Peptides against a protein of PDB entry 4J2C. Designs and how they scored, part 76

Target 1, 107 residues: chain A of PDB entry 4J2C
Amino acid sequence: MEDPFFVVKGEVQKAVNTAQGLFQRWTELLQDPSTATREEIDWTTNELRNNLRSIEWDLEDLDETISIVEANPRKFNLDATELSIRKAFITSTRQVVRDMKDQMSTS

## One batch from the design tools (peptide; made by RFdiffusion4, then SolubleMPNN)

Design b2_p23_1_s1 (from b2_p23_1, 13 letters changed)
Fold by OpenDDE base, seed 1:
Structure b2_p23_1_s1 (fold): chain B 107 residues (1-107), chain A 23 residues (1-23)
Amino acid sequence: as target 1 above (107 residues)
Amino acid sequence: MEEFEKRMEEVMNKLIEKAEKAK
């Protein structure tokens, strides 16, 4: 049995990959309107947004654990290295999500 | 139970639930 943190981390990573695929399709559809139907655009957009939202929710929970640990270091036996790895994952993933959201909001 | 313990329990339960659903 793995630490639930790492399991969710893995699922977030999968969701990011899925989102990136959807984002690519979304970009393609918008770049060539002549070959894109509104139905596919809407579907892709909705699926993408749903994935991004799911990722953000998971990141919030993951980040909550870190916040609790950092606020109560004497109560948890988590070394600095592991904590840094977890924090880095959340930070980098949020940036990836933000980049996609920024591009979507400007279109 | 201290506040941080309650918070940790709640978030851990969420993560566990998500982890189980991911199987």
Scores: peptide ipSAE 0.527, ipTM 0.908, DockQ to the pose 0.737
Fold by OpenDDE base, seed 5:
Structure b2_p23_1_s1 (fold): chain B 107 residues (1-107), chain A 23 residues (1-23)
Amino acid sequence: as target 1 above (107 residues)
Amino acid sequence: MEEFEKRMEEVMNKLIEKAEKAK
């Protein structure tokens, strides 16, 4: 099987794409109330939050592996470039999630 | 086993479980 890190990374990426779609719809619904029902707003909001929460949980696990490796560099033979890629993914994904959450909290 | 090994085992098991679900 593929490295579980990359498999979960892929799932996170899918969840991000889903969240971005939901976020777009969420924005549209709030932008024009005449096109929005409370039911759809609530559904979209809940689905979006669920996706974001799922992403955050997965990122915690992914980040934990990085933390362990970095705290014990002599015990692991992970390529520095690969480690950087993994770290960058976590950092950038957290930023994407944070941006959406910030906008949701201010609306 | 060392603490870091235990931690890695635990998180890896979680990741493997998630990976299997994604399969």
Scores: peptide ipSAE 0.523, ipTM 0.907, DockQ to the pose 0.710
Fold by OpenDDE base, seed 4:
Structure b2_p23_1_s1 (fold): chain B 107 residues (1-107), chain A 23 residues (1-23)
Amino acid sequence: as target 1 above (107 residues)
Amino acid sequence: MEEFEKRMEEVMNKLIEKAEKAK
């Protein structure tokens, strides 16, 4: 079996792709109300928020593993490069989520 | 077990559960 970290990482990546698609549609709907129904706006908004929340929850668990390793480096034998990759993924993904959330909150 | 071991076990169990659901 693969490391569960990478499996969840993969699921987060899929969720990010889904969220980005929803965000694009959300933007389009709000930019041209004449082509949008209230139902589609509400559905898209809700689905987007749910996806973003799911991503954030998974990132919390992934980040917890990093936190534990960094707080107890002598107890783990993780390669520094691997740890950096994992950490960078969490950081960059949080930024992507934050950017979408910021735009949604100001609309 | 130490606190960090308990914490790691707990989060790993959550990750494993998520990983299994992804299959």
Scores: peptide ipSAE 0.528, ipTM 0.909, DockQ to the pose 0.707
Fold by OpenDDE base, seed 2:
Structure b2_p23_1_s1 (fold): chain B 107 residues (1-107), chain A 23 residues (1-23)
Amino acid sequence: as target 1 above (107 residues)
Amino acid sequence: MEEFEKRMEEVMNKLIEKAEKAK
């Protein structure tokens, strides 16, 4: 009856914002040890990784719906523009996550 | 049930659960 895509999309967006905040703090903590505690570093790192993982999991499910629709276009009534927006969201969000992960892996 | 229908049902159920948790 209802399409949960937009709801999950919204939650992913919130998670991205949270992750970006955590990433910023993570960077600050590592750049200025005098203002950082091991506890906060660990907490921030774990929270950040958990958020990124959560986002990736949601993107997998969202992407799966796209894959199914594109493989069976006549079975669904999604507008081409809407489908494009959904695809773009997944692609761009994956890039944002990848950028943060790349920086974390090189720290 | 066709393969794509089964796949969609499975992923939709997961998304619905996530959506409900968000409410």
Scores: peptide ipSAE 0.517, ipTM 0.905, DockQ to the pose 0.787

Design b2_p23_1_s2 (from b2_p23_1, 13 letters changed)
Fold by OpenDDE base, seed 2:
Structure b2_p23_1_s2 (fold): chain B 107 residues (1-107), chain A 23 residues (1-23)
Amino acid sequence: as target 1 above (107 residues)
Amino acid sequence: MEEFEKREKEVLEKLIKKAKEAE
């Protein structure tokens, strides 16, 4: 099996892509209510929030592993570059999620 | 979706377990 980190990373990336699509639809539905049903609005909103929550949960677990690896890096055979890449993924993904959440919270 | 979530959770648990063994 591939490194579990990258397996989860891949799943997070898929969830991000899904969330971005849902977010776009969410904005469209709210911008033009005449084209939206209440059912679709609710469904889209719930699906989006669920995806974002899932991503955040995964990022927390990934972040936890980073901390542990940094405490004993040699055991996991990760160099500074790999650790940097993993950290960057978590940081950038959190930013993407935060941007969507911020817009949802103000609507 | 549920199947992926279950698999992901298992992977995460395995990863975290591995990491904690270093402590």
Scores: peptide ipSAE 0.245, ipTM 0.775, DockQ to the pose 0.087
Fold by OpenDDE base, seed 5:
Structure b2_p23_1_s2 (fold): chain B 107 residues (1-107), chain A 23 residues (1-23)
Amino acid sequence: as target 1 above (107 residues)
Amino acid sequence: MEEFEKREKEVLEKLIKKAKEAE
């Protein structure tokens, strides 16, 4: 098995891609009500929220592993570059999620 | 085993579990 961090990272990335697709559809449905049914809006919204929640959950776990590594750096063979990459992924992904959530909350 | 070590083990095992489930 590969480094579990990157395996989970991959799953998060897949969920992000899915969420972005759902978000796009969500936006389209709200922009033209004539093309939207309540059922599709609700389904899209729920699927989107579920994906976002899943992402956030995994990000918490990933973030916690970073905290663990930082608390005991000698135990883990991670250089500064790799640690930075891991942190950057979490930060940027949280921002992506936040942006979608913000738009959903204001609509 | 220190409490921190216990938590560390739990966190890492959880992540490994998620990783295995994803494969």
Scores: peptide ipSAE 0.327, ipTM 0.850, DockQ to the pose 0.698
Fold by OpenDDE base, seed 4:
Structure b2_p23_1_s2 (fold): chain B 107 residues (1-107), chain A 23 residues (1-23)
Amino acid sequence: as target 1 above (107 residues)
Amino acid sequence: MEEFEKREKEVLEKLIKKAKEAE
């Protein structure tokens, strides 16, 4: 097994891609109701929300590992550059999720 | 085991579990 951080990071990235696809479909359905059934709208909305929640959950765990490492850096062989990369991933991914959630909440 | 060590262990074990589930 690789570093568990990178494995979970990979899963988050996959979930983001899935969410973005669902978000695109969600947008299309709302833009043209004539092409959408209530069932598909509800399904898409639910799947999207579930994916976003899953991402946020994993990000919390990933973020907590950062806190753990920073609390005891000598125990872990992670330099400042690696930590910065990990932090950047969490920050940028949270922003992506936030943007989708903001648009959903205003629709 | 100190509380901070317990937290560390819990966090890391949780992440490892998620990683294993992803494989």
Scores: peptide ipSAE 0.319, ipTM 0.847, DockQ to the pose 0.698
Fold by OpenDDE base, seed 1:
Structure b2_p23_1_s2 (fold): chain B 107 residues (1-107), chain A 23 residues (1-23)
Amino acid sequence: as target 1 above (107 residues)
Amino acid sequence: MEEFEKREKEVLEKLIKKAKEAE
């Protein structure tokens, strides 16, 4: 197995792609009520929220690893660039999730 | 084992578990 951070990172990326697809459908359903059923809206909404929740949980775990590394740099000795990449991924992904959640909460 | 080391172990093992399940 490769570095577990990158494995989970990959899974988060997949989940983000899935969520974005669901989000797109969610917006379409709400924009054209004539083509939307309550059942599909509910299903899409629930699937989307579940995906977003999963992403957020994984991001928390990934973020904790960074805290662990920074608390004991002698043990892990990660390259500064690598650490920066890890942090950037978490930050940017949280923003993507936040944007979708904000739109859902105001619609 | 110190509290920090305990937390470290738990966090890392949890992540490893998720990674293995994903593969």
Scores: peptide ipSAE 0.318, ipTM 0.847, DockQ to the pose 0.700

Design b2_p23_1_s3 (from b2_p23_1, 13 letters changed)
Fold by OpenDDE base, seed 1:
Structure b2_p23_1_s3 (fold): chain B 107 residues (1-107), chain A 23 residues (1-23)
Amino acid sequence: as target 1 above (107 residues)
Amino acid sequence: SKEFEEREKKVLEKLYEKAKKAE
């Protein structure tokens, strides 16, 4: 197995793709009520929220590893570039999730 | 501190478990 960080990163990326698909459908359903049933809206909304929560949970775990590495850099031997990449992923992914959540909360 | 070491262990172990399940 590779560095567990990148394995989980990969899973988060997959979940983001899934969430984005669900989000797109969610917006379509709300945009055209004539094509939407309450059942599909509820299902899509629930699946989307579950995916977003899953992503957020994994991001918290990934973020904790950053704190751990920064607290004891000698132990893990990660250079500044590697840490920057990891931090950037967490930051950008949180933004993607936040954008979807914001739109859902305002609709 | 011991508290930090324990937290570190738990976090890393949890991450490894998630990674294993993903593969």
Scores: peptide ipSAE 0.371, ipTM 0.848, DockQ to the pose 0.731
Fold by OpenDDE base, seed 5:
Structure b2_p23_1_s3 (fold): chain B 107 residues (1-107), chain A 23 residues (1-23)
Amino acid sequence: as target 1 above (107 residues)
Amino acid sequence: SKEFEEREKKVLEKLYEKAKKAE
């Protein structure tokens, strides 16, 4: 069994990749309405939102584990560099999600 | 505290469950 953090991290990364693809399509549909059906717009929007929600949920869980580790570092024996990498992943991923959500809310 | 340890246990268990499902 791998470190569960990295397994969930991998799932988040997959969801991010999926969301980015959906976001691209979403922007294309809005840029050229003549090529867009209401059905595809709705489907794309819903799938995108679902992926973003899934990401945020997992990030919350991952973030909580970091708090637990920081509360008792001796118990988990994580390298400081590794902990930094984990934090950076959460921070950067949240930013990616926020950017997409911001663009969706203003369109 | 004992309460914190219980919360910790639940969080970690949840993470393991997610990881297990992802495999």
Scores: peptide ipSAE 0.383, ipTM 0.851, DockQ to the pose 0.731
Fold by OpenDDE base, seed 3:
Structure b2_p23_1_s3 (fold): chain B 107 residues (1-107), chain A 23 residues (1-23)
Amino acid sequence: as target 1 above (107 residues)
Amino acid sequence: SKEFEEREKKVLEKLYEKAKKAE
């Protein structure tokens, strides 16, 4: 197995891609009711929320590992540059999720 | 501390479990 951080990172990235697709469909369904069934709206909304929740959960776990590494970076052979990259991923992904959630809450 | 070491172990184990499930 490769570094577990990057494996989970990969899963988060897949979930983000899925969420973005669902979000796009969600937007389309709400913008054109003539092409939308209530069943599809509900399904899309629920799937989207579930994906976002999954992402947030994984990000929390990833973020917790950062704290662990920062407490003893040499133990894990991670330098400041790699830590910064990992932090940046978490920060940017949280922003993507937040943007989608904000739009959903205001619609 | 001992408490920190235990928490560290749990965090890492959880991450590895997630990673294993993903593969």
Scores: peptide ipSAE 0.383, ipTM 0.851, DockQ to the pose 0.727
Fold by OpenDDE base, seed 2:
Structure b2_p23_1_s3 (fold): chain B 107 residues (1-107), chain A 23 residues (1-23)
Amino acid sequence: as target 1 above (107 residues)
Amino acid sequence: SKEFEEREKKVLEKLYEKAKKAE
């Protein structure tokens, strides 16, 4: 089996892609009400929030494992470079999620 | 989906178990 971190990372990336699509639609629906139904707005909003929440949950779990690995990287066969890559993924993904959430919270 | 969630949970469990062994 592949390193579980990479498996979860892959799933997070898929969720991010989905969220980005939903976010674009969400923005479109709110910018042009004439093309939007209440049902689609509600569905899109809920799906988007659920995706973002899922991503955040996974990132928390990944981040927790990072802390453990950092305490003993050799035991997990991870060097400084790999750890940096994992940390960067979490940081950058959190930023992407935060940007979408910030815009949603003000709308 | 439920299937997706269960698969992900199992992956995380394995990851955490590996981490616990390091403690």
Scores: peptide ipSAE 0.281, ipTM 0.772, DockQ to the pose 0.088

Design b2_p23_1_s4 (from b2_p23_1, 14 letters changed)
Fold by OpenDDE base, seed 4:
Structure b2_p23_1_s4 (fold): chain B 107 residues (1-107), chain A 23 residues (1-23)
Amino acid sequence: as target 1 above (107 residues)
Amino acid sequence: MEEFEEHEKKVLEKLKKKAEEAK
């Protein structure tokens, strides 16, 4: 079995891809109301928010594992490079989510 | 120490559970 971190990381990445697709559609729907039904707007908005929330939830768990490893590095045998990669993933993904949320809040 | 160890275990088990659910 692979490290649980990488498995969850993979799920987060999938969720990000899904969210980005939903975000694109959300943008299109709001840019041209003539092509959008209220039903689709509501559905897209809801799905997008749910995906973003899911991502944030998993990121919190992933982030907490970082803290745990850093508190007892010898126990987990992770070097600085690996930890850096994990941290970078969390940071960059949070930024992606934040960017989408910011745009949604201003629309 | 015990509380920290318990917390650690819970977090890691939670992550493991998520990983299993992803399969």
Scores: peptide ipSAE 0.386, ipTM 0.855, DockQ to the pose 0.743
Fold by OpenDDE base, seed 2:
Structure b2_p23_1_s4 (fold): chain B 107 residues (1-107), chain A 23 residues (1-23)
Amino acid sequence: as target 1 above (107 residues)
Amino acid sequence: MEEFEEHEKKVLEKLKKKAEEAK
Protein backbone atom coordinates (compact mmCIF):
# COMPACT_ATOMS: atom_id res chain seq x y z
CA MET B 1 0.00 0.00 0.00
CA GLU B 2 1.22 3.47 -0.92
CA ASP B 3 1.52 6.13 1.78
CA PRO B 4 -1.88 7.80 1.99
CA PHE B 5 -0.21 11.20 2.06
CA PHE B 6 1.18 10.76 -1.41
CA VAL B 7 -2.08 9.41 -2.72
CA VAL B 8 -3.91 12.49 -1.52
CA LYS B 9 -1.05 14.69 -2.69
CA GLY B 10 -1.49 13.27 -6.15
CA GLU B 11 -5.19 13.96 -6.13
CA VAL B 12 -4.59 17.51 -4.93
CA GLN B 13 -2.12 18.04 -7.75
CA LYS B 14 -4.69 16.87 -10.27
CA ALA B 15 -7.27 19.18 -8.76
CA VAL B 16 -4.83 22.09 -8.91
CA ASN B 17 -4.23 21.45 -12.60
CA THR B 18 -7.96 21.34 -13.21
CA ALA B 19 -8.51 24.50 -11.20
CA GLN B 20 -5.81 26.34 -13.12
CA GLY B 21 -7.51 25.45 -16.37
CA LEU B 22 -10.86 26.56 -15.06
CA PHE B 23 -9.35 29.76 -13.73
CA GLN B 24 -7.88 30.54 -17.11
CA ARG B 25 -11.25 30.04 -18.75
CA TRP B 26 -12.92 32.06 -16.01
CA THR B 27 -10.67 35.03 -16.71
CA GLU B 28 -11.27 34.74 -20.44
CA LEU B 29 -15.02 34.65 -20.04
CA LEU B 30 -15.03 37.74 -17.87
CA GLN B 31 -12.62 39.64 -20.10
CA ASP B 32 -14.76 39.17 -23.21
CA PRO B 33 -18.44 38.81 -22.38
CA SER B 34 -19.34 38.65 -26.07
CA THR B 35 -17.82 35.18 -26.25
CA ALA B 36 -19.44 33.94 -23.07
CA THR B 37 -22.84 32.66 -22.16
CA ARG B 38 -24.19 33.14 -18.68
CA GLU B 39 -24.47 29.39 -18.39
CA GLU B 40 -20.80 28.87 -19.11
CA ILE B 41 -19.76 31.63 -16.73
CA ASP B 42 -21.83 30.14 -13.95
CA TRP B 43 -20.65 26.62 -14.67
CA THR B 44 -17.00 27.63 -14.81
CA THR B 45 -17.27 29.70 -11.66
CA ASN B 46 -18.97 26.94 -9.72
CA GLU B 47 -16.60 24.25 -10.94
CA LEU B 48 -13.63 26.39 -10.07
CA ARG B 49 -14.89 27.18 -6.59
CA ASN B 50 -15.73 23.55 -5.97
CA ASN B 51 -12.26 22.47 -7.02
CA LEU B 52 -10.61 25.07 -4.84
CA ARG B 53 -12.75 24.05 -1.89
CA SER B 54 -11.85 20.42 -2.42
CA ILE B 55 -8.17 21.27 -2.52
CA GLU B 56 -8.39 23.29 0.66
CA TRP B 57 -10.17 20.48 2.43
CA ASP B 58 -7.55 17.97 1.40
CA LEU B 59 -4.76 20.31 2.42
CA GLU B 60 -6.26 20.59 5.88
CA ASP B 61 -6.23 16.83 6.22
CA LEU B 62 -2.69 16.63 4.90
CA ASP B 63 -1.60 19.40 7.23
CA GLU B 64 -3.11 17.51 10.12
CA THR B 65 -0.91 14.54 9.30
CA ILE B 66 2.13 16.77 9.63
CA SER B 67 1.15 17.68 13.15
CA ILE B 68 0.60 14.03 13.94
CA VAL B 69 4.00 13.02 12.65
CA GLU B 70 5.75 15.84 14.45
CA ALA B 71 4.13 14.75 17.67
CA ASN B 72 5.49 11.23 17.28
CA PRO B 73 8.10 11.11 14.52
CA ARG B 74 9.45 7.68 15.41
CA LYS B 75 6.09 6.04 14.92
CA PHE B 76 5.81 7.16 11.31
CA ASN B 77 9.42 6.76 10.20
CA LEU B 78 9.69 10.10 8.42
CA ASP B 79 12.93 12.04 8.39
CA ALA B 80 13.31 15.79 8.43
CA THR B 81 13.74 15.98 4.67
CA GLU B 82 10.49 14.18 3.96
CA LEU B 83 8.62 16.34 6.44
CA SER B 84 10.06 19.43 4.83
CA ILE B 85 8.88 18.28 1.42
CA ARG B 86 5.39 17.60 2.72
CA LYS B 87 5.21 20.96 4.45
CA ALA B 88 6.48 22.73 1.37
CA PHE B 89 3.82 21.09 -0.77
CA ILE B 90 1.05 22.22 1.54
CA THR B 91 2.41 25.75 1.84
CA SER B 92 2.98 26.25 -1.87
CA THR B 93 -0.35 24.74 -2.84
CA ARG B 94 -2.20 26.94 -0.37
CA GLN B 95 -0.51 29.92 -1.96
CA VAL B 96 -1.64 28.86 -5.42
CA VAL B 97 -5.21 28.46 -4.21
CA ARG B 98 -5.12 31.76 -2.34
CA ASP B 99 -3.93 33.62 -5.41
CA MET B 100 -6.85 32.34 -7.45
CA LYS B 101 -9.35 33.01 -4.68
CA ASP B 102 -8.07 36.54 -4.19
CA GLN B 103 -8.58 37.33 -7.85
CA MET B 104 -12.05 35.83 -7.84
CA SER B 105 -13.11 37.74 -4.75
CA THR B 106 -12.17 41.07 -6.30
CA SER B 107 -14.15 40.53 -9.49
CA MET A 1 -13.66 11.91 -11.81
CA GLU A 2 -16.19 10.31 -9.53
CA GLU A 3 -14.02 7.26 -9.08
CA PHE A 4 -11.10 9.41 -8.06
CA GLU A 5 -13.24 11.33 -5.62
CA GLU A 6 -14.41 8.14 -4.00
CA HIS A 7 -10.90 6.81 -3.80
CA GLU A 8 -9.66 10.06 -2.33
CA LYS A 9 -12.41 10.00 0.25
CA LYS A 10 -11.32 6.57 1.36
CA VAL A 11 -7.73 7.71 1.64
CA LEU A 12 -8.74 10.71 3.68
CA GLU A 13 -10.67 8.46 6.00
CA LYS A 14 -7.56 6.41 6.53
CA LEU A 15 -5.58 9.53 7.30
CA LYS A 16 -8.18 10.61 9.80
CA LYS A 17 -8.19 7.18 11.33
CA LYS A 18 -4.46 7.37 11.81
CA ALA A 19 -4.88 10.73 13.44
CA GLU A 20 -7.37 9.33 15.89
CA GLU A 21 -5.18 6.37 16.67
CA ALA A 22 -2.23 8.65 17.24
CA LYS A 23 -4.06 10.61 19.93
Scores: peptide ipSAE 0.298, ipTM 0.790, DockQ to the pose 0.054; fails the geometry check
Fold by OpenDDE base, seed 1:
Structure b2_p23_1_s4 (fold): chain B 107 residues (1-107), chain A 23 residues (1-23)
Amino acid sequence: as target 1 above (107 residues)
Amino acid sequence: MEEFEEHEKKVLEKLKKKAEEAK
C-alpha cells in the first residue's frame, strides 16, 4: 500500500491545478464584463471557493499527521528529510491558496 | 494517554480513507 500521505498529497496537487484554472477564468470574467454573465461569474466563483476549501481541509489533515509523527517519531520511523518535505508541501500549498483567496476577497 | 492514541488512530484512518477514495 502506498503511503496515504503521498496519495492525498497528489490529490491536493490535482485540486490546486483545477483551482488555478478556475482562478484564471475568474480573473478573465472580471476583466471583461462585456463578455461575462453574472451566472458564469457566480458559478466560477463558487466552484473556485469550493475547491480551495477542499484543499485547505486536506492540508489540515496532512498537517495533523505531521504533528502526530513528531509526537512519536519512533512509531513511524520518518526521518527529518521526509518530514521536511511534507512540511514544505503544506506550507507552499497554503501560500498558493492564500494568494488566490486574497485576490478574490479584494476584487 | 488513551484519548490521544484514539485521536491519532482517527486522524490516520481518516487520511487512509481519503487516500483510498482517491484511487
Scores: peptide ipSAE 0.378, ipTM 0.851, DockQ to the pose 0.755
Fold by OpenDDE base, seed 5:
Structure b2_p23_1_s4 (fold): chain B 107 residues (1-107), chain A 23 residues (1-23)
Amino acid sequence: as target 1 above (107 residues)
Amino acid sequence: MEEFEEHEKKVLEKLKKKAEEAK
């Protein structure tokens, strides 16, 4: 079995890609109201928010595992490089989510 | 420490479960 961290990481990445697509559509709909229906706006907005929430939830779980590893490094066979990669993923992904959420909140 | 170990197990098991569900 693969390391559960990377499996969940993969799922988060898929959700990010989906969210980015939804965000793109969301932006387009709001930029040109003539092409947008209330139904599509609502659907897109809800799907986007759901994806973002899912991502954030998984990131919390991933982040907690890192905290556990850092609390007892000898118990887990992870080198500094691997730990750094895991941390970087969480940090960068949170930033991506934050950017989308910020734009949604100001629109 | 014992309480922490129990918490650790729960967290890791949860992640493992998510991973399995993703397959």
Scores: peptide ipSAE 0.386, ipTM 0.856, DockQ to the pose 0.737

Design b2_p23_2_s1 (from b2_p23_2, 11 letters changed)
Fold by OpenDDE base, seed 5:
Structure b2_p23_2_s1 (fold): chain B 107 residues (1-107), chain A 23 residues (1-23)
Amino acid sequence: as target 1 above (107 residues)
Amino acid sequence: SVRDKLREYYFGDVKRKKPKPEP
């Protein structure tokens, strides 16, 4: 069986791009009420939250794979560089999501 | 699904985690 980590990574990256676009629109709508309708605000907010939740869910799965690999190094035979790249992706992506969530919670 | 493949490859159990909530 092929290692599916990179496939999930790619899906998370696409979801992040979508979330960033939604977040930008969300920010614009709240900063300029004259161009915003309640309908669009609600739609954008819901779509953004759904995307962020999806990303967080996938990151939990990816993070658990790291723990499994580290506990079973001979089974998966991943070198330190590969493992470092995977960890860095999870860490940085979590930070991106956290930053958006923090801004949403304070608005 | 991709999620199922991940669980099968790493966890050895596709039912390890609860299904992802639908939007």
Scores: peptide ipSAE 0.335, ipTM 0.767, DockQ to the pose 0.198
Fold by OpenDDE base, seed 1:
Structure b2_p23_2_s1 (fold): chain B 107 residues (1-107), chain A 23 residues (1-23)
Amino acid sequence: as target 1 above (107 residues)
Amino acid sequence: SVRDKLREYYFGDVKRKKPKPEP
């Protein structure tokens, strides 16, 4: 069986892109009230929050795989470079999500 | 699903410990 990490990584990346699109629209709606309806604001806000929560959930799963690999080095036999790449992805993606959440919480 | 793929490979099963947030 092939390691699904890279596939999941790709799916998370796509989810981030979707969230960023929603975030952009959310920002636009708040910046120009004349173009915004309460209904669209509410919808966009809810969709964005749901997407962010989904990403965070997937990141938790990805992060857990790191712990599993490190606890079972013989079973998976991943080199330090690969583990570093995986950790970096999780860290950077969490930061992207955090940045959006921070902006939403302050608005 | 993401969880199923990872759990199958890393845990050897597809059990869910927690429900994933849904839109």
Scores: peptide ipSAE 0.327, ipTM 0.772, DockQ to the pose 0.185; fails the geometry check
Fold by OpenDDE base, seed 2:
Structure b2_p23_2_s1 (fold): chain B 107 residues (1-107), chain A 23 residues (1-23)
Amino acid sequence: as target 1 above (107 residues)
Amino acid sequence: SVRDKLREYYFGDVKRKKPKPEP
């Protein structure tokens, strides 16, 4: 079986891009009520939350794989560089999600 | 599914992780 980590990583990256677009629109709608409808605000908010939740869920699985790989290095045969890249991806992505969530929680 | 493959590949059990939250 091929390592599916990169597939999930790609899906997370795509979800992040989608979330960032939704977040931008969410911000715009709240900043200018004259251009916003309750329908669009609700839709955008829900879509954004769903995307962020999806990302967080996937990151939990990805993060756990790191621990498993580190505990079983010979089984998975990943070099230090690849492992570092995976860790960095998870860490940076969590930060991106957290930044959006922090702003949403205050609005 | 991709999620199932991840669980199977790394965790050895597709039922180990709870299902992804639905929209």
Scores: peptide ipSAE 0.335, ipTM 0.767, DockQ to the pose 0.199
Fold by OpenDDE base, seed 3:
Structure b2_p23_2_s1 (fold): chain B 107 residues (1-107), chain A 23 residues (1-23)
Amino acid sequence: as target 1 above (107 residues)
Amino acid sequence: SVRDKLREYYFGDVKRKKPKPEP
C-alpha cells in the first residue's frame, strides 16, 4: 500500500483553494451589498465555513499521522526532511485557514 | 475519503479520530 499522505495533502490543498475562492466571493458580497442577495451571502458563508471546518478536521488527522510516524519510526521509515515538509504543510495550512476565520469573525 | 486513506495506512491499531460531523 502506498503512503496516502501526498494524496491527502493534495486534497487538502484543493479544499483550501476552494475555500479561498469562496472567501473571495464572500468578501465581494460584503463589500458591495447592492450586488448581493441574502441567499447568496448565506450560501457562500455556510459553504465557506463548512469547507474550513473540513480542512481543519483533515489537518488534525494529518497531524496525527505525524505523531504516529514519530512514535513508530521503524514501521514507516520516513526521512526527517519529509517529516519536516509534512509538518510545515500542516502549520502553514492552519495559518491560511486561521487567517480566513479571523477575518470572518471580525466582520 | 481522506479518513479512509489515512486509516488504512497509518492508524491501524492506533486510536482513530472520531467521525467528522456531517453538514
Scores: peptide ipSAE 0.334, ipTM 0.773, DockQ to the pose 0.186

Design b2_p23_2_s2 (from b2_p23_2, 11 letters changed)
Fold by OpenDDE base, seed 5:
Structure b2_p23_2_s2 (fold): chain B 107 residues (1-107), chain A 23 residues (1-23)
Amino acid sequence: as target 1 above (107 residues)
Amino acid sequence: SVRDKLREYYFGDVKRKVPKPEP
């Protein structure tokens, strides 16, 4: 079986891009209420929250794979550089999600 | 699914996480 980590990584990256687009629209709607309807605000907010929740769930699974690999190095035989890249991806992605959530919680 | 493959590849020999409903 082929290592599916990069496939899930790609899905998370796509979800982040989608969330960033929704977040941009969300901020625009709140900055100019005259152009915003309650329906669009609610839709955008719900879609954004759903995307962020999905990303966080996938990151938890990806993070657990790191622990499993480190506990079983001979079984997976991953390069140290590859592990570093995977860890960096999870850390940076969590930060991106956190930044959006922080702004939403203060609005 | 791809997510199922992830769990099979990495968690197959251990207790895997309970799947959550998609938002």
Scores: peptide ipSAE 0.325, ipTM 0.742, DockQ to the pose 0.215
Fold by OpenDDE base, seed 2:
Structure b2_p23_2_s2 (fold): chain B 107 residues (1-107), chain A 23 residues (1-23)
Amino acid sequence: as target 1 above (107 residues)
Amino acid sequence: SVRDKLREYYFGDVKRKVPKPEP
């Protein structure tokens, strides 16, 4: 079986890009009500939240794989560099999601 | 699914982790 980590990573990256686009639109809609309909605001908000939740779910699974690999290093044959890259991806992506969520929670 | 593959590869059981509801 092929290591599926990179597949999930890629999907998370795409989801982040989508979320960032939705977040941008979300901020625009709230900043200029004259260009916004309630329907678009609601749709954008829901889509954004759904994307963020999806990302967080995948990150939880990815984070757990790190623990499993560290507990079984020889089974998965990952070097320190690859493991560091995976950890950094999870950490940085969580921060990106957190930043968007923090701004949404205050609006 | 991708998540199922992740579970099989790393967790060894697709039923080990309870699936969260899809957003």
Scores: peptide ipSAE 0.327, ipTM 0.739, DockQ to the pose 0.200
Fold by OpenDDE base, seed 1:
Structure b2_p23_2_s2 (fold): chain B 107 residues (1-107), chain A 23 residues (1-23)
Amino acid sequence: as target 1 above (107 residues)
Amino acid sequence: SVRDKLREYYFGDVKRKVPKPEP
């Protein structure tokens, strides 16, 4: 079976892009009340939060795979560089999500 | 799903105790 990590990585990246789009709209709605309805604000906020939560869930799964690989080096035999790339992706993506969440929580 | 793909390869099964949140 082919290692699905890179495929999942791509899916998470797409999900982040979607969330960023929603975040942008959320920001715009709050910055100009004249163009915003409570209905759209609520919808956008909920969609954004749900997307962020979904991403966080996937990141937890990805993170767990790292632990599994490191605990079973003979089974997976991943290169150190590859592991570093995977860890970096998880770390940086978590930061992107955290930044959006922080801005939402303070607004 | 993402979780299913990973579990199949890394965990050896596709069972999920907690459902993945959906947008």
Scores: peptide ipSAE 0.321, ipTM 0.746, DockQ to the pose 0.210
Fold by OpenDDE base, seed 4:
Structure b2_p23_2_s2 (fold): chain B 107 residues (1-107), chain A 23 residues (1-23)
Amino acid sequence: as target 1 above (107 residues)
Amino acid sequence: SVRDKLREYYFGDVKRKVPKPEP
């Protein structure tokens, strides 16, 4: 069986890009209400939240794989550099999601 | 699914994980 980590990582990256676009639109709509309909605001907000939720769930799974690998080093035999890259990806992506969520919760 | 494959590869049992609610 091929290690599916990189596939999930790629899907998370795509979801982040989508979320960032939606977040930008969300910000624009709230900055100028005259250009925004309630329907578009609601749609954008919903799509954004769905993407963020999807990312967070995948990050939880990815994070758990790290713990499993570290607990079973002989079974998986991952390179130390690769493991560091995986950890950094999860940490940085969580921060990106957190930043968007914080701004949404205060608006 | 990709998520299922992740669970199978790392967790060893897909059934042990709670399914993610789909949007």
Scores: peptide ipSAE 0.325, ipTM 0.738, DockQ to the pose 0.200

